# Peptides against a protein of PDB entry 6A30: the designs that were tried, part 23

Target 1, 150 residues: chain A of PDB entry 6A30
Amino acid sequence: AQDADNVLQPIMDLLDSNLTLFAKICEKTVLKRVLKELWKLVMNTMERTIVLPPLTDQTMIGTLLRKHGKGLEKGRVKLPSHSDGTQMIFNAAKELGQLSKLKDHMVREEAKSLTPKQCAVVELALDTIKQYFHAGGVGLKKTFLEKSPD

## One batch from the design tools (peptide; made by RFdiffusion4, then SolubleMPNN)

Design b1_p11_7_s2 (from b1_p11_7, 3 letters changed)
Fold by OpenDDE base, seed 3:
Structure b1_p11_7_s2 (fold): chain B 150 residues (1-150), chain A 11 residues (1-11)
Amino acid sequence: as target 1 above (150 residues)
Amino acid sequence: SWIEELTEKLK
Protein backbone atom coordinates (compact mmCIF):
# COMPACT_ATOMS: atom_id res chain seq x y z
CA ALA B 1 0.00 0.00 0.00
CA GLN B 2 1.11 3.54 -0.74
CA ASP B 3 0.61 4.50 2.89
CA ALA B 4 3.01 1.82 4.10
CA ASP B 5 5.57 2.83 1.51
CA ASN B 6 5.37 6.47 2.50
CA VAL B 7 6.01 5.60 6.14
CA LEU B 8 8.76 3.06 5.48
CA GLN B 9 10.75 4.97 2.89
CA PRO B 10 12.38 7.45 5.31
CA ILE B 11 13.30 4.59 7.66
CA MET B 12 14.70 2.56 4.80
CA ASP B 13 16.78 5.52 3.69
CA LEU B 14 18.12 5.89 7.21
CA LEU B 15 18.98 2.20 7.35
CA ASP B 16 20.69 2.38 3.97
CA SER B 17 22.83 5.30 5.07
CA ASN B 18 23.92 3.68 8.31
CA LEU B 19 24.47 0.22 6.86
CA THR B 20 26.49 1.67 4.00
CA LEU B 21 28.83 3.24 6.53
CA PHE B 22 29.13 -0.01 8.49
CA ALA B 23 29.65 -2.04 5.34
CA LYS B 24 32.61 0.13 4.41
CA ILE B 25 34.43 -0.26 7.71
CA CYS B 26 33.38 -3.70 8.97
CA GLU B 27 34.63 -7.14 8.05
CA LYS B 28 31.84 -9.41 6.72
CA THR B 29 31.40 -11.36 9.98
CA VAL B 30 31.15 -8.16 11.99
CA LEU B 31 28.71 -6.71 9.48
CA LYS B 32 26.51 -9.80 9.80
CA ARG B 33 26.48 -9.32 13.56
CA VAL B 34 25.52 -5.67 13.10
CA LEU B 35 22.68 -6.71 10.80
CA LYS B 36 21.39 -9.16 13.40
CA GLU B 37 21.41 -6.53 16.13
CA LEU B 38 19.70 -3.98 13.90
CA TRP B 39 17.07 -6.56 12.96
CA LYS B 40 16.33 -7.20 16.63
CA LEU B 41 16.13 -3.49 17.31
CA VAL B 42 13.74 -2.88 14.42
CA MET B 43 11.50 -5.81 15.33
CA ASN B 44 11.36 -4.87 18.99
CA THR B 45 10.56 -1.28 18.09
CA MET B 46 7.72 -2.37 15.84
CA GLU B 47 6.39 -4.74 18.48
CA ARG B 48 6.38 -2.03 21.11
CA THR B 49 4.77 0.41 18.70
CA ILE B 50 1.88 -1.99 18.16
CA VAL B 51 1.55 -3.42 21.68
CA LEU B 52 2.41 -0.33 23.72
CA PRO B 53 1.37 2.72 21.70
CA PRO B 54 1.53 5.17 24.61
CA LEU B 55 5.28 4.77 25.03
CA THR B 56 7.34 7.81 24.16
CA ASP B 57 10.13 7.70 21.61
CA GLN B 58 12.68 8.21 24.33
CA THR B 59 11.26 5.41 26.46
CA MET B 60 11.27 2.96 23.59
CA ILE B 61 14.78 3.90 22.50
CA GLY B 62 16.07 3.69 26.04
CA THR B 63 14.54 0.27 26.65
CA LEU B 64 15.81 -1.14 23.38
CA LEU B 65 19.28 0.27 23.89
CA ARG B 66 19.45 -1.21 27.37
CA LYS B 67 18.46 -4.60 26.04
CA HIS B 68 20.75 -4.64 23.02
CA GLY B 69 23.32 -1.92 23.68
CA LYS B 70 24.87 -3.70 26.64
CA GLY B 71 25.68 -6.62 24.39
CA LEU B 72 27.42 -4.34 21.93
CA GLU B 73 29.39 -2.62 24.67
CA LYS B 74 30.51 -5.99 26.00
CA GLY B 75 32.22 -6.68 22.69
CA ARG B 76 29.50 -8.62 20.89
CA VAL B 77 30.51 -6.69 17.79
CA LYS B 78 34.25 -6.47 17.23
CA LEU B 79 34.78 -3.41 15.07
CA PRO B 80 38.13 -2.13 13.79
CA SER B 81 37.88 0.65 16.34
CA HIS B 82 36.01 -0.75 19.31
CA SER B 83 35.16 2.55 20.95
CA ASP B 84 34.35 4.41 17.76
CA GLY B 85 32.49 1.52 16.20
CA THR B 86 30.38 0.89 19.28
CA GLN B 87 29.52 4.55 19.48
CA MET B 88 28.55 4.60 15.82
CA ILE B 89 26.22 1.63 16.28
CA PHE B 90 24.79 3.23 19.38
CA ASN B 91 24.10 6.43 17.49
CA ALA B 92 22.54 4.51 14.63
CA ALA B 93 20.30 2.69 17.09
CA LYS B 94 19.12 6.02 18.45
CA GLU B 95 18.33 7.23 14.97
CA LEU B 96 16.29 4.09 14.36
CA GLY B 97 13.94 5.45 16.98
CA GLN B 98 12.29 7.13 14.02
CA LEU B 99 10.42 3.84 13.66
CA SER B 100 8.10 5.22 16.31
CA LYS B 101 6.53 7.27 13.55
CA LEU B 102 4.87 4.05 12.45
CA LYS B 103 2.50 4.66 15.36
CA ASP B 104 0.51 6.94 13.10
CA HIS B 105 -0.49 3.94 11.03
CA MET B 106 -0.09 1.00 13.39
CA VAL B 107 -1.35 2.28 16.73
CA ARG B 108 -3.63 -0.14 18.45
CA GLU B 109 -6.54 1.61 20.07
CA GLU B 110 -6.80 0.96 23.78
CA ALA B 111 -8.72 -2.28 24.43
CA LYS B 112 -9.28 -2.67 20.67
CA SER B 113 -7.79 -4.94 18.04
CA LEU B 114 -6.14 -3.60 14.93
CA THR B 115 -8.48 -2.84 12.06
CA PRO B 116 -8.18 -4.94 8.91
CA LYS B 117 -6.49 -2.01 7.23
CA GLN B 118 -3.96 -1.67 10.04
CA CYS B 119 -3.27 -5.39 9.95
CA ALA B 120 -2.61 -5.20 6.24
CA VAL B 121 -0.20 -2.30 6.73
CA VAL B 122 1.67 -4.17 9.48
CA GLU B 123 1.89 -7.31 7.38
CA LEU B 124 3.22 -5.40 4.41
CA ALA B 125 5.71 -3.51 6.57
CA LEU B 126 7.00 -6.71 8.17
CA ASP B 127 7.37 -8.41 4.81
CA THR B 128 9.16 -5.42 3.33
CA ILE B 129 11.62 -5.21 6.22
CA LYS B 130 12.29 -8.96 6.13
CA GLN B 131 13.04 -8.78 2.42
CA TYR B 132 15.28 -5.79 3.00
CA PHE B 133 17.38 -7.56 5.64
CA HIS B 134 17.50 -10.74 3.56
CA ALA B 135 18.78 -8.75 0.57
CA GLY B 136 18.34 -11.58 -1.91
CA GLY B 137 20.30 -13.96 0.30
CA VAL B 138 23.32 -11.74 0.89
CA GLY B 139 22.00 -10.43 4.21
CA LEU B 140 20.39 -12.36 7.05
CA LYS B 141 19.25 -15.95 6.59
CA LYS B 142 15.54 -16.69 6.32
CA THR B 143 15.73 -19.01 9.33
CA PHE B 144 16.98 -16.16 11.47
CA LEU B 145 14.33 -13.74 10.20
CA GLU B 146 11.54 -16.19 11.06
CA LYS B 147 12.61 -16.49 14.69
CA SER B 148 11.59 -14.24 17.54
CA PRO B 149 13.96 -11.31 17.99
CA ASP B 150 14.01 -11.99 21.73
CA SER A 1 24.96 0.46 -1.41
CA TRP A 2 25.57 -1.68 1.66
CA ILE A 3 24.33 -4.72 -0.28
CA GLU A 4 26.93 -4.17 -2.96
CA GLU A 5 29.64 -3.70 -0.35
CA LEU A 6 28.65 -6.88 1.46
CA THR A 7 28.43 -8.79 -1.82
CA GLU A 8 32.00 -7.82 -2.63
CA LYS A 9 33.16 -8.89 0.83
CA LEU A 10 31.58 -12.31 0.32
CA LYS A 11 33.50 -12.97 -2.94
Scores: peptide ipSAE 0.499, ipTM 0.918, DockQ to the pose 0.199
Fold by OpenDDE base, seed 4:
Structure b1_p11_7_s2 (fold): chain B 150 residues (1-150), chain A 11 residues (1-11)
Amino acid sequence: as target 1 above (150 residues)
Amino acid sequence: SWIEELTEKLK
């Protein structure tokens, strides 16, 4: 539990800062969409970091943003400013690249093999992040969080 | 916080 908390705290702080900004400037439906995209980004980053071969933060973020950034444009929800909104999301996602540090804390030797203890930490971390995005029911629905982000 | 902001928007 302590290990998970130590790893997650910087991520949570980053998410809080970015989401607070979005929450202030976005309408509720737009904010919900932002939450969904951030959730997908976080989950995909964790999956790639743990399961896939090591990638640079820049490469990983760029790939994730290309995949999910296009999805935000397809939404009928008009962002207050098209160009500015995309850039803000890009910046937020870039900052979330700090999730790569999770790998350094959780994976000791081989990126693709976790010990039972490491698996438990990952599971706890995932649960914590799910609870965070759910936010007591104000945030994302549990059914959404329980599905694969892919 | 973002949660508080969102909560207010949902009212």
Scores: peptide ipSAE 0.504, ipTM 0.919, DockQ to the pose 0.199
Fold by OpenDDE base, seed 5:
Structure b1_p11_7_s2 (fold): chain B 150 residues (1-150), chain A 11 residues (1-11)
Amino acid sequence: as target 1 above (150 residues)
Amino acid sequence: SWIEELTEKLK
């Protein structure tokens, strides 16, 4: 659905850029740990989006992510050519940290039950993100993704 | 992509 795409695309772009950087400089076990932490962050953000504001307001999340993701492109992090690995990690961590700021920008609204259409959008979004993190089997295990991050 | 990089590390 278009609504799901509007919400997911900025998140996926940010994830792709940062994970590409980490994948280049980190060994396998570190990457798995990074994936798990990112999964928890994404799920926590989505849960708040589902419980507090209507899905129509999810465009705000996309806007915030786009606003903070200016230094990131699909598969690349915009860094000075002379930046060392430490600086690259720091910059990536800083960009990822901006996702946590979404919590502060989300206006708490009265919890409303989702319509069937909204439920379908959420289900599609969750499925898409799970598939993304699973990455054809090289990413997180399905059993981990199916478990609540709580 | 990160998937390609990770796939290569798994070989």
Scores: peptide ipSAE 0.499, ipTM 0.919, DockQ to the pose 0.176
Fold by OpenDDE base, seed 2:
Order: structure tokens, then sequence, then C-alpha cells
Structure b1_p11_7_s2 (fold): chain B 150 residues (1-150), chain A 11 residues (1-11)
């Protein structure tokens, strides 16, 4: 659904940018670990967003991303050809830290029941994110993605 | 893309 895409697009853009940088600078084992941690972070963020939000017609994920993403300049991760590898890691960690801050700002409110339409959007979003992290088998294993991130 | 980079690392 268009609604799910609108909610996911900012997350996907951020993930693509960060993972591209990590994929360039990290060894494959480290990159797999990064993928696992990002998966956990995204799932925990989604869970909190679904449970907590005043269901405004604007999917809270989009609102949370907009509120926290207003400070995310569309920083084209310019891989500076001459930047110290340390600086690249620092920049990547900074972007990852912004995702973590998003998690911290999600206050656990009482679980509100989702409408059937909202449930369908969440299910579609979850499936999309799972497929993204699986990446045709190159990314995370299906067995890992099917388990609770905790 | 990160997928392409990871794919190359897995070869």
Amino acid sequence: as target 1 above (150 residues)
Amino acid sequence: SWIEELTEKLK
C-alpha cells in the first residue's frame, strides 16, 4: 500500500545510505553483525511505534522519522576519496546513533488496538523490511528474521 | 549498493 511505502521510504533511505558505507569499509563478518544490530533496532522501533502512537492518520513511523529526520540532512554520504577511514566510521556511527535516539524517544504508552487497515499496513511494512534485510539471500537468514529481535 | 558490495565480499 502507498501508506506503507510512505512510512518506510525514509527508513529505507537511511538504511541504504548507512549500509552502503558500512559495506565499503567493513569486512563481511562485521557487516553481518551491523545488519543484525540494525534489524533489532528497526524492529524495536517499529514495535514501540505501533504500540504507543496516538493513531493519527499519519503513520507514527513517518512522524517520528520526520521529527527526528528533520535533523537528518539529506547528507549524501559523500565518501570523500581522501577521508581518514576513522572519520568515515565516525560518520556512519553518528548516523546509526540517530536511529538509536529515535528508539530512546519512543515512550512506552499503553498498547492501543490497531484497526484492521492499520494491521495490514504494519504486516506489509514488516514483510518489506524482512525482504530488504534478506536481500535475496545475501543478507540476514530467514530464520534470524523470523525470530524476536530481543 | 550495499547488496552489491556484500555480494562481492561473499565471492
Scores: peptide ipSAE 0.502, ipTM 0.920, DockQ to the pose 0.160

Design b1_p11_7_s3 (from b1_p11_7, 4 letters changed)
Fold by OpenDDE base, seed 2:
Structure b1_p11_7_s3 (fold): chain B 150 residues (1-150), chain A 11 residues (1-11)
Amino acid sequence: as target 1 above (150 residues)
Amino acid sequence: SWIEELTKKLK
């Protein structure tokens, strides 16, 4: 649904930017580890967002992800063409750290029941993110994606 | 893209 895409797009853009940088500067094994940590972070963030939001007609997930995703995008560090590898790693880690801060600001509240429409959006969003991280088999394994991120 | 970069590393 268009609603799920609108909710995910800011996060996807941020992920694409960061993962592109990581893929360039990291060895394969390190990159896989980064993917796993990002997966856990995204899943935990989604879980908390689903549980916390006051049921507004607007999928709170979309609003929260859009708000924070846009904020993180605006804070994107420009990598100079002549930056050393250490600085590039630092900048990438800084952006990743901003995603972690998003997790820390989400307090687990008692699970609220979602409407059928909201459930459908969440399911679609989850499937989309799983496919993204799987990346046609190049990324994370399906068995890993099907397990709890904890 | 990151997928392309990762694909290169897999070869």
Scores: peptide ipSAE 0.522, ipTM 0.923, DockQ to the pose 0.161
Fold by OpenDDE base, seed 4:
Structure b1_p11_7_s3 (fold): chain B 150 residues (1-150), chain A 11 residues (1-11)
Amino acid sequence: as target 1 above (150 residues)
Amino acid sequence: SWIEELTKKLK
């Protein structure tokens, strides 16, 4: 539990800062969309970091942003400023590249093989992040969080 | 917090 908390705290702080900004400037439906995209980004980053061969933070973020950033444009939701909103999400996602540090803490030897202890930490971390995005029911629905982000 | 801001928007 302590290990998971230590790893997650910087990520949570980053998410809090970015989401607070978005929550102030976005309408609720737009904010929900942002939450969904951030959730997908976090989950995909974790999956790639743990399961796939090591990638540079920039490469990983760039790939994730290309995949998910296009999805945000397809939403009929008028972001207050089209160009600024995309850039803000890009910047937020880039900052979320700090999730790569999770790998360094959780995967000591081989990036593709986790010990039972490491698996338990990952599971706890995932649960914590799910609870965070759910936010007591104000955030994302549990049914959404329980599905694969792919 | 973002949760507080979102909560305000839900009212």
Scores: peptide ipSAE 0.521, ipTM 0.922, DockQ to the pose 0.200
Fold by OpenDDE base, seed 5:
Structure b1_p11_7_s3 (fold): chain B 150 residues (1-150), chain A 11 residues (1-11)
Amino acid sequence: as target 1 above (150 residues)
Amino acid sequence: SWIEELTKKLK
């Protein structure tokens, strides 16, 4: 659904850029660890977005993700040509750290029930993200993705 | 993409 795509696109753009960088410079086991941590972060953020925040907070999350995503292109991190690998990692970590800051900006509100349409969007979004992290079998295992990150 | 890079590492 278009609604799911609108919500996911900023996150996916950020993930693609950062993961591409890490995939180039890190060995397999490190990449798997990075994927697991990113999965937990994304799932935690989504859960909070669905259960707790008002629409205003969702807009804020989208704005923040879009703002930070502009600094990253799909498959490339916008860094000076003379930046070393350490600086690249630092910048990537800084960008990813913005996702963690989103938690601090979320105001806890009363849990609201989702409409059937909203439930369908969430289900589609979750499925899309799971498939993304699974990456045809080269990413995270399905059994890991199906388990609660809590 | 990151998937392509990871795939290369798995070969």
Scores: peptide ipSAE 0.520, ipTM 0.923, DockQ to the pose 0.173
Fold by OpenDDE base, seed 3:
Structure b1_p11_7_s3 (fold): chain B 150 residues (1-150), chain A 11 residues (1-11)
Amino acid sequence: as target 1 above (150 residues)
Amino acid sequence: SWIEELTKKLK
């Protein structure tokens, strides 16, 4: 649906930009680890966006990923190589990890029930993101994508 | 694309 595409496009653009950089500088095993951590981050962000704010703003998820990618420390992705590229990935993952703190700043509104239309959009969005990370079998394994990111 | 780059690394 056009609505799902509009919601996903900012996220996809951000992911493409970052993953392109990582794919150029990382060995395949390191890149797989980066993909796994990004998958967890995206899933956690989606969960929070569904539970806390209304999905009324198509740019909300993309904006959340863009706004909170700049600051704080705690998301330690252990990457095996101490290369400059690894440090860049670590910093990027750390910046993206600040999205976890957004949960603390968002007013716990009672989980509003999604409308059937919203559920359909979320389902399509989740499927699209899974396919994106799978990348025809080059990316993450289906078994990993089907497990809880927690 | 990142997929193309990763594909190159897998060959």
Scores: peptide ipSAE 0.521, ipTM 0.922, DockQ to the pose 0.167

Design b1_p11_7_s4 (from b1_p11_7, 3 letters changed)
Fold by OpenDDE base, seed 4:
Structure b1_p11_7_s4 (fold): chain B 150 residues (1-150), chain A 11 residues (1-11)
Amino acid sequence: as target 1 above (150 residues)
Amino acid sequence: SWVEELTKKLK
């Protein structure tokens, strides 16, 4: 529990800062879309960092942003500024590269397999992030959070 | 917080 909290707190602080900004300037439907994209980004980053071969943070985030950034453009909801909104999300996603720090706690050097303890920490971390994005029902729906972002 | 801001928008 403590290990998960130590790793997640900086990420959650970053999310809080960025989402607070978005929540102030975006309409609720746009904000919901931002939440969904950030959720997907976080989940995919965790999966790639822990399960897949190690990549550089910049490469991982760049790939994820390329994949998910296009999803925001397809939304029928106009962001207040299309170019600025995309750039802000891009910047926020780059900062989420700090999720790589989770790898250092969860994955042994040269080992792709997690110990039972590490698995438990990852599970707790995932649950914490789900609860964070759900935000007591104000945020994302549980049904959305329980589905794979892939 | 973002939750508070979103809550305001939902009212």
Scores: peptide ipSAE 0.536, ipTM 0.925, DockQ to the pose 0.200
Fold by OpenDDE base, seed 2:
Structure b1_p11_7_s4 (fold): chain B 150 residues (1-150), chain A 11 residues (1-11)
Amino acid sequence: as target 1 above (150 residues)
Amino acid sequence: SWVEELTKKLK
């Protein structure tokens, strides 16, 4: 459990920051669309992370997500106190674009076998992310989250 | 939080 949390925390912090901004500036239907796209991006990123990296004693998913999450966080654009709505949207789009770039840099390779421990961490991570996006029913529907992303 | 903001929009 602790390993999964450590792996996910940097990405979740980034998501929280960006989604908070989106939630403030976007209409409800737009925000729902953003949530769906982010869900797909996160799921695809996790899938590629499981398949691509060499298996080490460390949870490769956690290491990769942390590395990329920290990189994205460092590149976060601070919102100026006197920014207009256009600038806020631009900054939000930039942050989303950084996440998209992460997806584009990941190449699918042949699936590698995970250890039972790694599988357990992945399962826990997946459940945690699902709960995060569901947000007690305020976010995405469970039926959507249970469907394989395209 | 984003959840709180979204909740406000649902009311």
Scores: peptide ipSAE 0.535, ipTM 0.927, DockQ to the pose 0.157
Fold by OpenDDE base, seed 3:
Structure b1_p11_7_s4 (fold): chain B 150 residues (1-150), chain A 11 residues (1-11)
Amino acid sequence: as target 1 above (150 residues)
Amino acid sequence: SWVEELTKKLK
């Protein structure tokens, strides 16, 4: 749907810009790890946007980074410049807080289920993002994308 | 694109 595309396009552009930077400076195994962490971040952000009341970008980012960012700090991602690379990923994660804007299409009314239209938008968004991260088989494997990010 | 960059690294 055009509405879903309008909301997703800015986020996809942001992801593309950041991933292009990482792809230039990271070895392939490191880049794969970055992709996995970004996938988890995006999925958790979408889940919280759908299930929980709207949060501020800073609150959502902080919660997600506490859950997933400990792995980056502990050297789960070995970047060529450890300090600079980790900081860049952290900054990129902060910028991805704009995913909260999906709430306009995805947020469930209090004590109500998603409307059929909202369900369709969510399904399309999830499929689009999944295809993006898979990138025709160059990116993340289907088996990983089908698993819960939790 | 990042896909192109990654593809180069896989070759």
Scores: peptide ipSAE 0.531, ipTM 0.925, DockQ to the pose 0.198
Fold by OpenDDE base, seed 5:
Structure b1_p11_7_s4 (fold): chain B 150 residues (1-150), chain A 11 residues (1-11)
Amino acid sequence: as target 1 above (150 residues)
Amino acid sequence: SWVEELTKKLK
């Protein structure tokens, strides 16, 4: 459980900050679309992390998020005090773009088989992130989350 | 949270 939390926490903090902002300023249909795109991005990034580098407490994703992050904390987005809605959206989009850049900065390693422990961590991590995006039924549908993002 | 905000929009 702790290993899965260590893997997901940096991503979830980024998601929480940006989604909170979007949820305040966007209507529900736009927010649902944002959720779907973020789900695809997260799943594709996680898939690469699982297949190429060994799964550890400190994932490459976490390292890259720390390196490229602009001080996003849980529930907080850095915005100028007098920023309008347009500037808020721009800043949020810029921060989300950092997550996309993870694909370009990932170091390719030779694919290795997962140990039973690593498999258990992956299963727990996937379950956790699915529950996060489902959000008790107000987020993405289970049927959507159970399909491949490809 | 974003969940709370979305929940408000669904009511």
Scores: peptide ipSAE 0.532, ipTM 0.926, DockQ to the pose 0.172

Design b1_p11_8_s1 (from b1_p11_8, 7 letters changed)
Fold by OpenDDE base, seed 3:
Structure b1_p11_8_s1 (fold): chain B 150 residues (1-150), chain A 11 residues (1-11)
Amino acid sequence: as target 1 above (150 residues)
Amino acid sequence: SFADLLKKAWE
């Protein structure tokens, strides 16, 4: 549990800060869309980091943004803020791409396979992230979270 | 917490 907490704390801090901002400035339907896209990005990033560690952080970020960024653009709406809300979300997604650093904690350099201990940490980490995005029932639905790769 | 803020914003 402590190992998972140590790995997740920086990610959770980043998510909490950005999502708090989004909750304040976004309309309900927009916020829901943002949460879904961020969930997909986080899960995809974790999967790729664990199963197929990227060569560089920039390459991984670029690939993820190319795959998921079009979805954000399609959901582009005018926000009441003076800033481009889409650009803000894009920047936040880019920052979340730094989840590649999870490689240092989750993937052994010599083997692409996880040890039993690492598997247990990953499972706990995923459960924690799912709980966070569910947010006591006010966030994403459990059924949606369970359909995502884990 | 974020959950509390989200609940408030979602209402």
Scores: peptide ipSAE 0.040, ipTM 0.684, DockQ to the pose 0.122
Fold by OpenDDE base, seed 5:
Structure b1_p11_8_s1 (fold): chain B 150 residues (1-150), chain A 11 residues (1-11)
Amino acid sequence: as target 1 above (150 residues)
Amino acid sequence: SFADLLKKAWE
């Protein structure tokens, strides 16, 4: 459990900050679309991290996510004036763009077989992320989350 | 949290 928390915490902090902002400023339909795109990005990133885990990639993901996640927390969410909302969306998009760049910089190392312990950590991590995106039934549907390649 | 905010906004 602690190992899963250590791996997930940087991603969860980034997601919580960005999605909290989006939940405040986006209409419901737009928010659902954003959630679906973020889900795909997270799943693709996790798949690559699990299948191609160079130890260097976890550190880089954690460092990049920590650097970008802290920048969003310090802003007092003033109700964005029209100009402030656009800038916040731009900043959030820039942070998400860094996740995409990280995907491109992930060195394809040979897929190492996961140990039973690593498999348990991955299963717990996936369950936690699914619960987060489901958000007690108000987020993404369970059927959509379960169809994502695990 | 996002989950709490979403629950409050959409219930």
Scores: peptide ipSAE 0.058, ipTM 0.694, DockQ to the pose 0.122
Fold by OpenDDE base, seed 4:
Structure b1_p11_8_s1 (fold): chain B 150 residues (1-150), chain A 11 residues (1-11)
Amino acid sequence: as target 1 above (150 residues)
Amino acid sequence: SFADLLKKAWE
């Protein structure tokens, strides 16, 4: 539990700060979309950090953001200032990209399968993040959170 | 917390 907390704390702090801001400024439909995209980003980042060899963190996140950012533009969501909201999401996602610092805490076992202990920590971490995004039922649906982002 | 704000925003 303590190991999971140590790994999750930076992510949770960043997510809470950014999502708190988004909850205040976004319309419900936009917020839901943002939550879905952030969930995918977090899951993909974790997967790549755990499964894939260390790719340069900035490039991976930039690519993920570019791929997911295109999906946010298609919704004619009258955000009052379209440019500012998108830039904020982009900046927040860039900051989430600093979750690369989480890579330093998640033992980059480059080529080795996770130990049972590491697996348990990851599972606990995933459960915690799922609960966070579910937010007592007002956030993302549990069925959505249980699906693979890929 | 985000959860509290989300609850307020979505209710």
Scores: peptide ipSAE 0.063, ipTM 0.703, DockQ to the pose 0.126
Fold by OpenDDE base, seed 2:
Structure b1_p11_8_s1 (fold): chain B 150 residues (1-150), chain A 11 residues (1-11)
Amino acid sequence: as target 1 above (150 residues)
Amino acid sequence: SFADLLKKAWE
């Protein structure tokens, strides 16, 4: 549990910050679409991480996310005018694009089979992320989340 | 939390 938390916490902090912003500025249908795209991105990133486990400890994903997350200026959520909202979405999309670049860094490592311990950590991580995106029933449907490649 | 904000936004 602690190992999973150490791996997920940086990602969850980033997601919570960005999604909190999106929840404030997006209409319901737009927000739902954003959630679905983020879910796909997270699942794809995790899948690649599982297939290509980084040689370096859980700290590397956290460190890479923190290094790339340093660009998250604590922008004072000024109630963005409509123009500011679009720019924030664009910036958030760019940040998500950086998560995709993190994917490229991970792909360079040799695919190794996960140990049973690593598998357990990944399963716990997946459950946590699913719960997060479900958001007590107001987020993505469980059926949608379960269709993700486990 | 994001969940709380999401709930409010989707109500």
Scores: peptide ipSAE 0.058, ipTM 0.699, DockQ to the pose 0.109

Design b1_p11_8_s2 (from b1_p11_8, 7 letters changed)
Fold by OpenDDE base, seed 1:
Structure b1_p11_8_s2 (fold): chain B 150 residues (1-150), chain A 11 residues (1-11)
Amino acid sequence: as target 1 above (150 residues)
Amino acid sequence: TFADLLKKAWA
């Protein structure tokens, strides 16, 4: 459980910061699309991170995610003007793009089999993330989450 | 919570 929390916390911080921002400034349809894309990105990143490299890469990912997440949290206080909102969306998109780059970096590493412990951590992490994106039924549908690349 | 924010945003 603690290991799962350590892995998830940076991701959750980033997600919370970004999604909080998007929830405030985006129309429902746009937000839904962002959620779907973010879900895919997170799943793909996790898959590559988990299937490929050991603990050191997780720390690097965590650091990157925290850096970006903290930057977004500071912006949480002020409702951006329309102009500011556009810039914020752009910045958020850029940050999400960094996750994509991270994904590409992870692909370059050798795939490794997961230990039973690692599998358990991943399972817990996935469940937590699914619950987060489902958001008590107001977020993404369970059917979408289950059909996504697990 | 994020869920609360979504509820507010999508209400």
Scores: peptide ipSAE 0.148, ipTM 0.754, DockQ to the pose 0.104
Fold by OpenDDE base, seed 5:
Structure b1_p11_8_s2 (fold): chain B 150 residues (1-150), chain A 11 residues (1-11)
Amino acid sequence: as target 1 above (150 residues)
Amino acid sequence: TFADLLKKAWA
């Protein structure tokens, strides 16, 4: 559980900050499309992280997120004027772009067989992410989440 | 939480 939290926390913090903003400013249909694309990105990143040694990926994700995460103030998202909102969306998009860049920099190392402990961590991580995107039934459909390559 | 925000926005 602790290992899963350590791996997921940086990603979840980034997702929570960006999706909180998007939930406030986006129309429902647009937000659903954004959620689907983010889900695919997260799953692809996780798949590569599982195939790669866990320690290297955690450090890379943490370093990349720390370097770019300074711009999301934890504060009360004052819906800024149209101009300020555009800048916030641009900043959020830039942060999401860093996740894509991370995917490109993840070197496919030799697929090592996961230990039972590593499998348990991955299962817990996947369940947590699925629950987050499902958001109590108001987010992505469970059937869509289950079709994602586990 | 994100779930709470979605519920408020889409309810």
Scores: peptide ipSAE 0.148, ipTM 0.753, DockQ to the pose 0.112
Fold by OpenDDE base, seed 2:
Structure b1_p11_8_s2 (fold): chain B 150 residues (1-150), chain A 11 residues (1-11)
Amino acid sequence: as target 1 above (150 residues)
Amino acid sequence: TFADLLKKAWA
């Protein structure tokens, strides 16, 4: 449980901050689209992360999130004007793009078979993320979340 | 929670 939490916490913090912002500024249809794209990104990132980056990557994700998260904290949520909302979406997209760059720095280490412990952590992580995106039925549909390649 | 925010945004 603690290992899963250590892996999930940086991702969940990033998701919570960005999705909280998007929920405030986006119309429902746009928000659903953003959620779907974020889900895909998270699944792709997890699929690549499960391919063994050593313990150093948690610090790298944490450091990347810490470096970029400091910019998000100080903004008193003034309801951004339409122009500010667009810039925030661009900034969030850049942050998501940096997650994709994290994808590039994750050396294609050979698809080593996950240990049973790693599999259990991944399963727990996936269930937690699915529940988060489902959000008690107000988020993404279970059918959409389940169709994501396991 | 995110769920609460979604409920408020989509209500």
Scores: peptide ipSAE 0.150, ipTM 0.754, DockQ to the pose 0.105
Fold by OpenDDE base, seed 3:
Structure b1_p11_8_s2 (fold): chain B 150 residues (1-150), chain A 11 residues (1-11)
Amino acid sequence: as target 1 above (150 residues)
Amino acid sequence: TFADLLKKAWA
């Protein structure tokens, strides 16, 4: 449990800050699309971080993601309007795009199979994130979450 | 919670 918390904390801090903003400024349809893209991004990032950790200290990963203000345009959701709210979404999405940069900080190591302990941590982390994105039924559908490659 | 925020935002 402690290990899972350590892995999740940097990601959850980033998600909580940005999703709070999104929930306030996005229309439902737009927010659903944002959540779907974030789900894919989080899954890919977690896989890479756990299998090939770029940093030994997970807290540093969170700090790194927050400090790298130059977001990648890769994977951004197109928004229907040019309102002030849209600009805020772009800024927040730009921050979230920094998750993709974790790849650039990864040290190439030989592909190793996860130990049973590591697998248990990953499973717990995945379940927690699935519950978070499902949000008691108001978020993403369970069927969508289960189709994602674990 | 995030769930509460979504419920409020989408209601």
Scores: peptide ipSAE 0.144, ipTM 0.750, DockQ to the pose 0.104

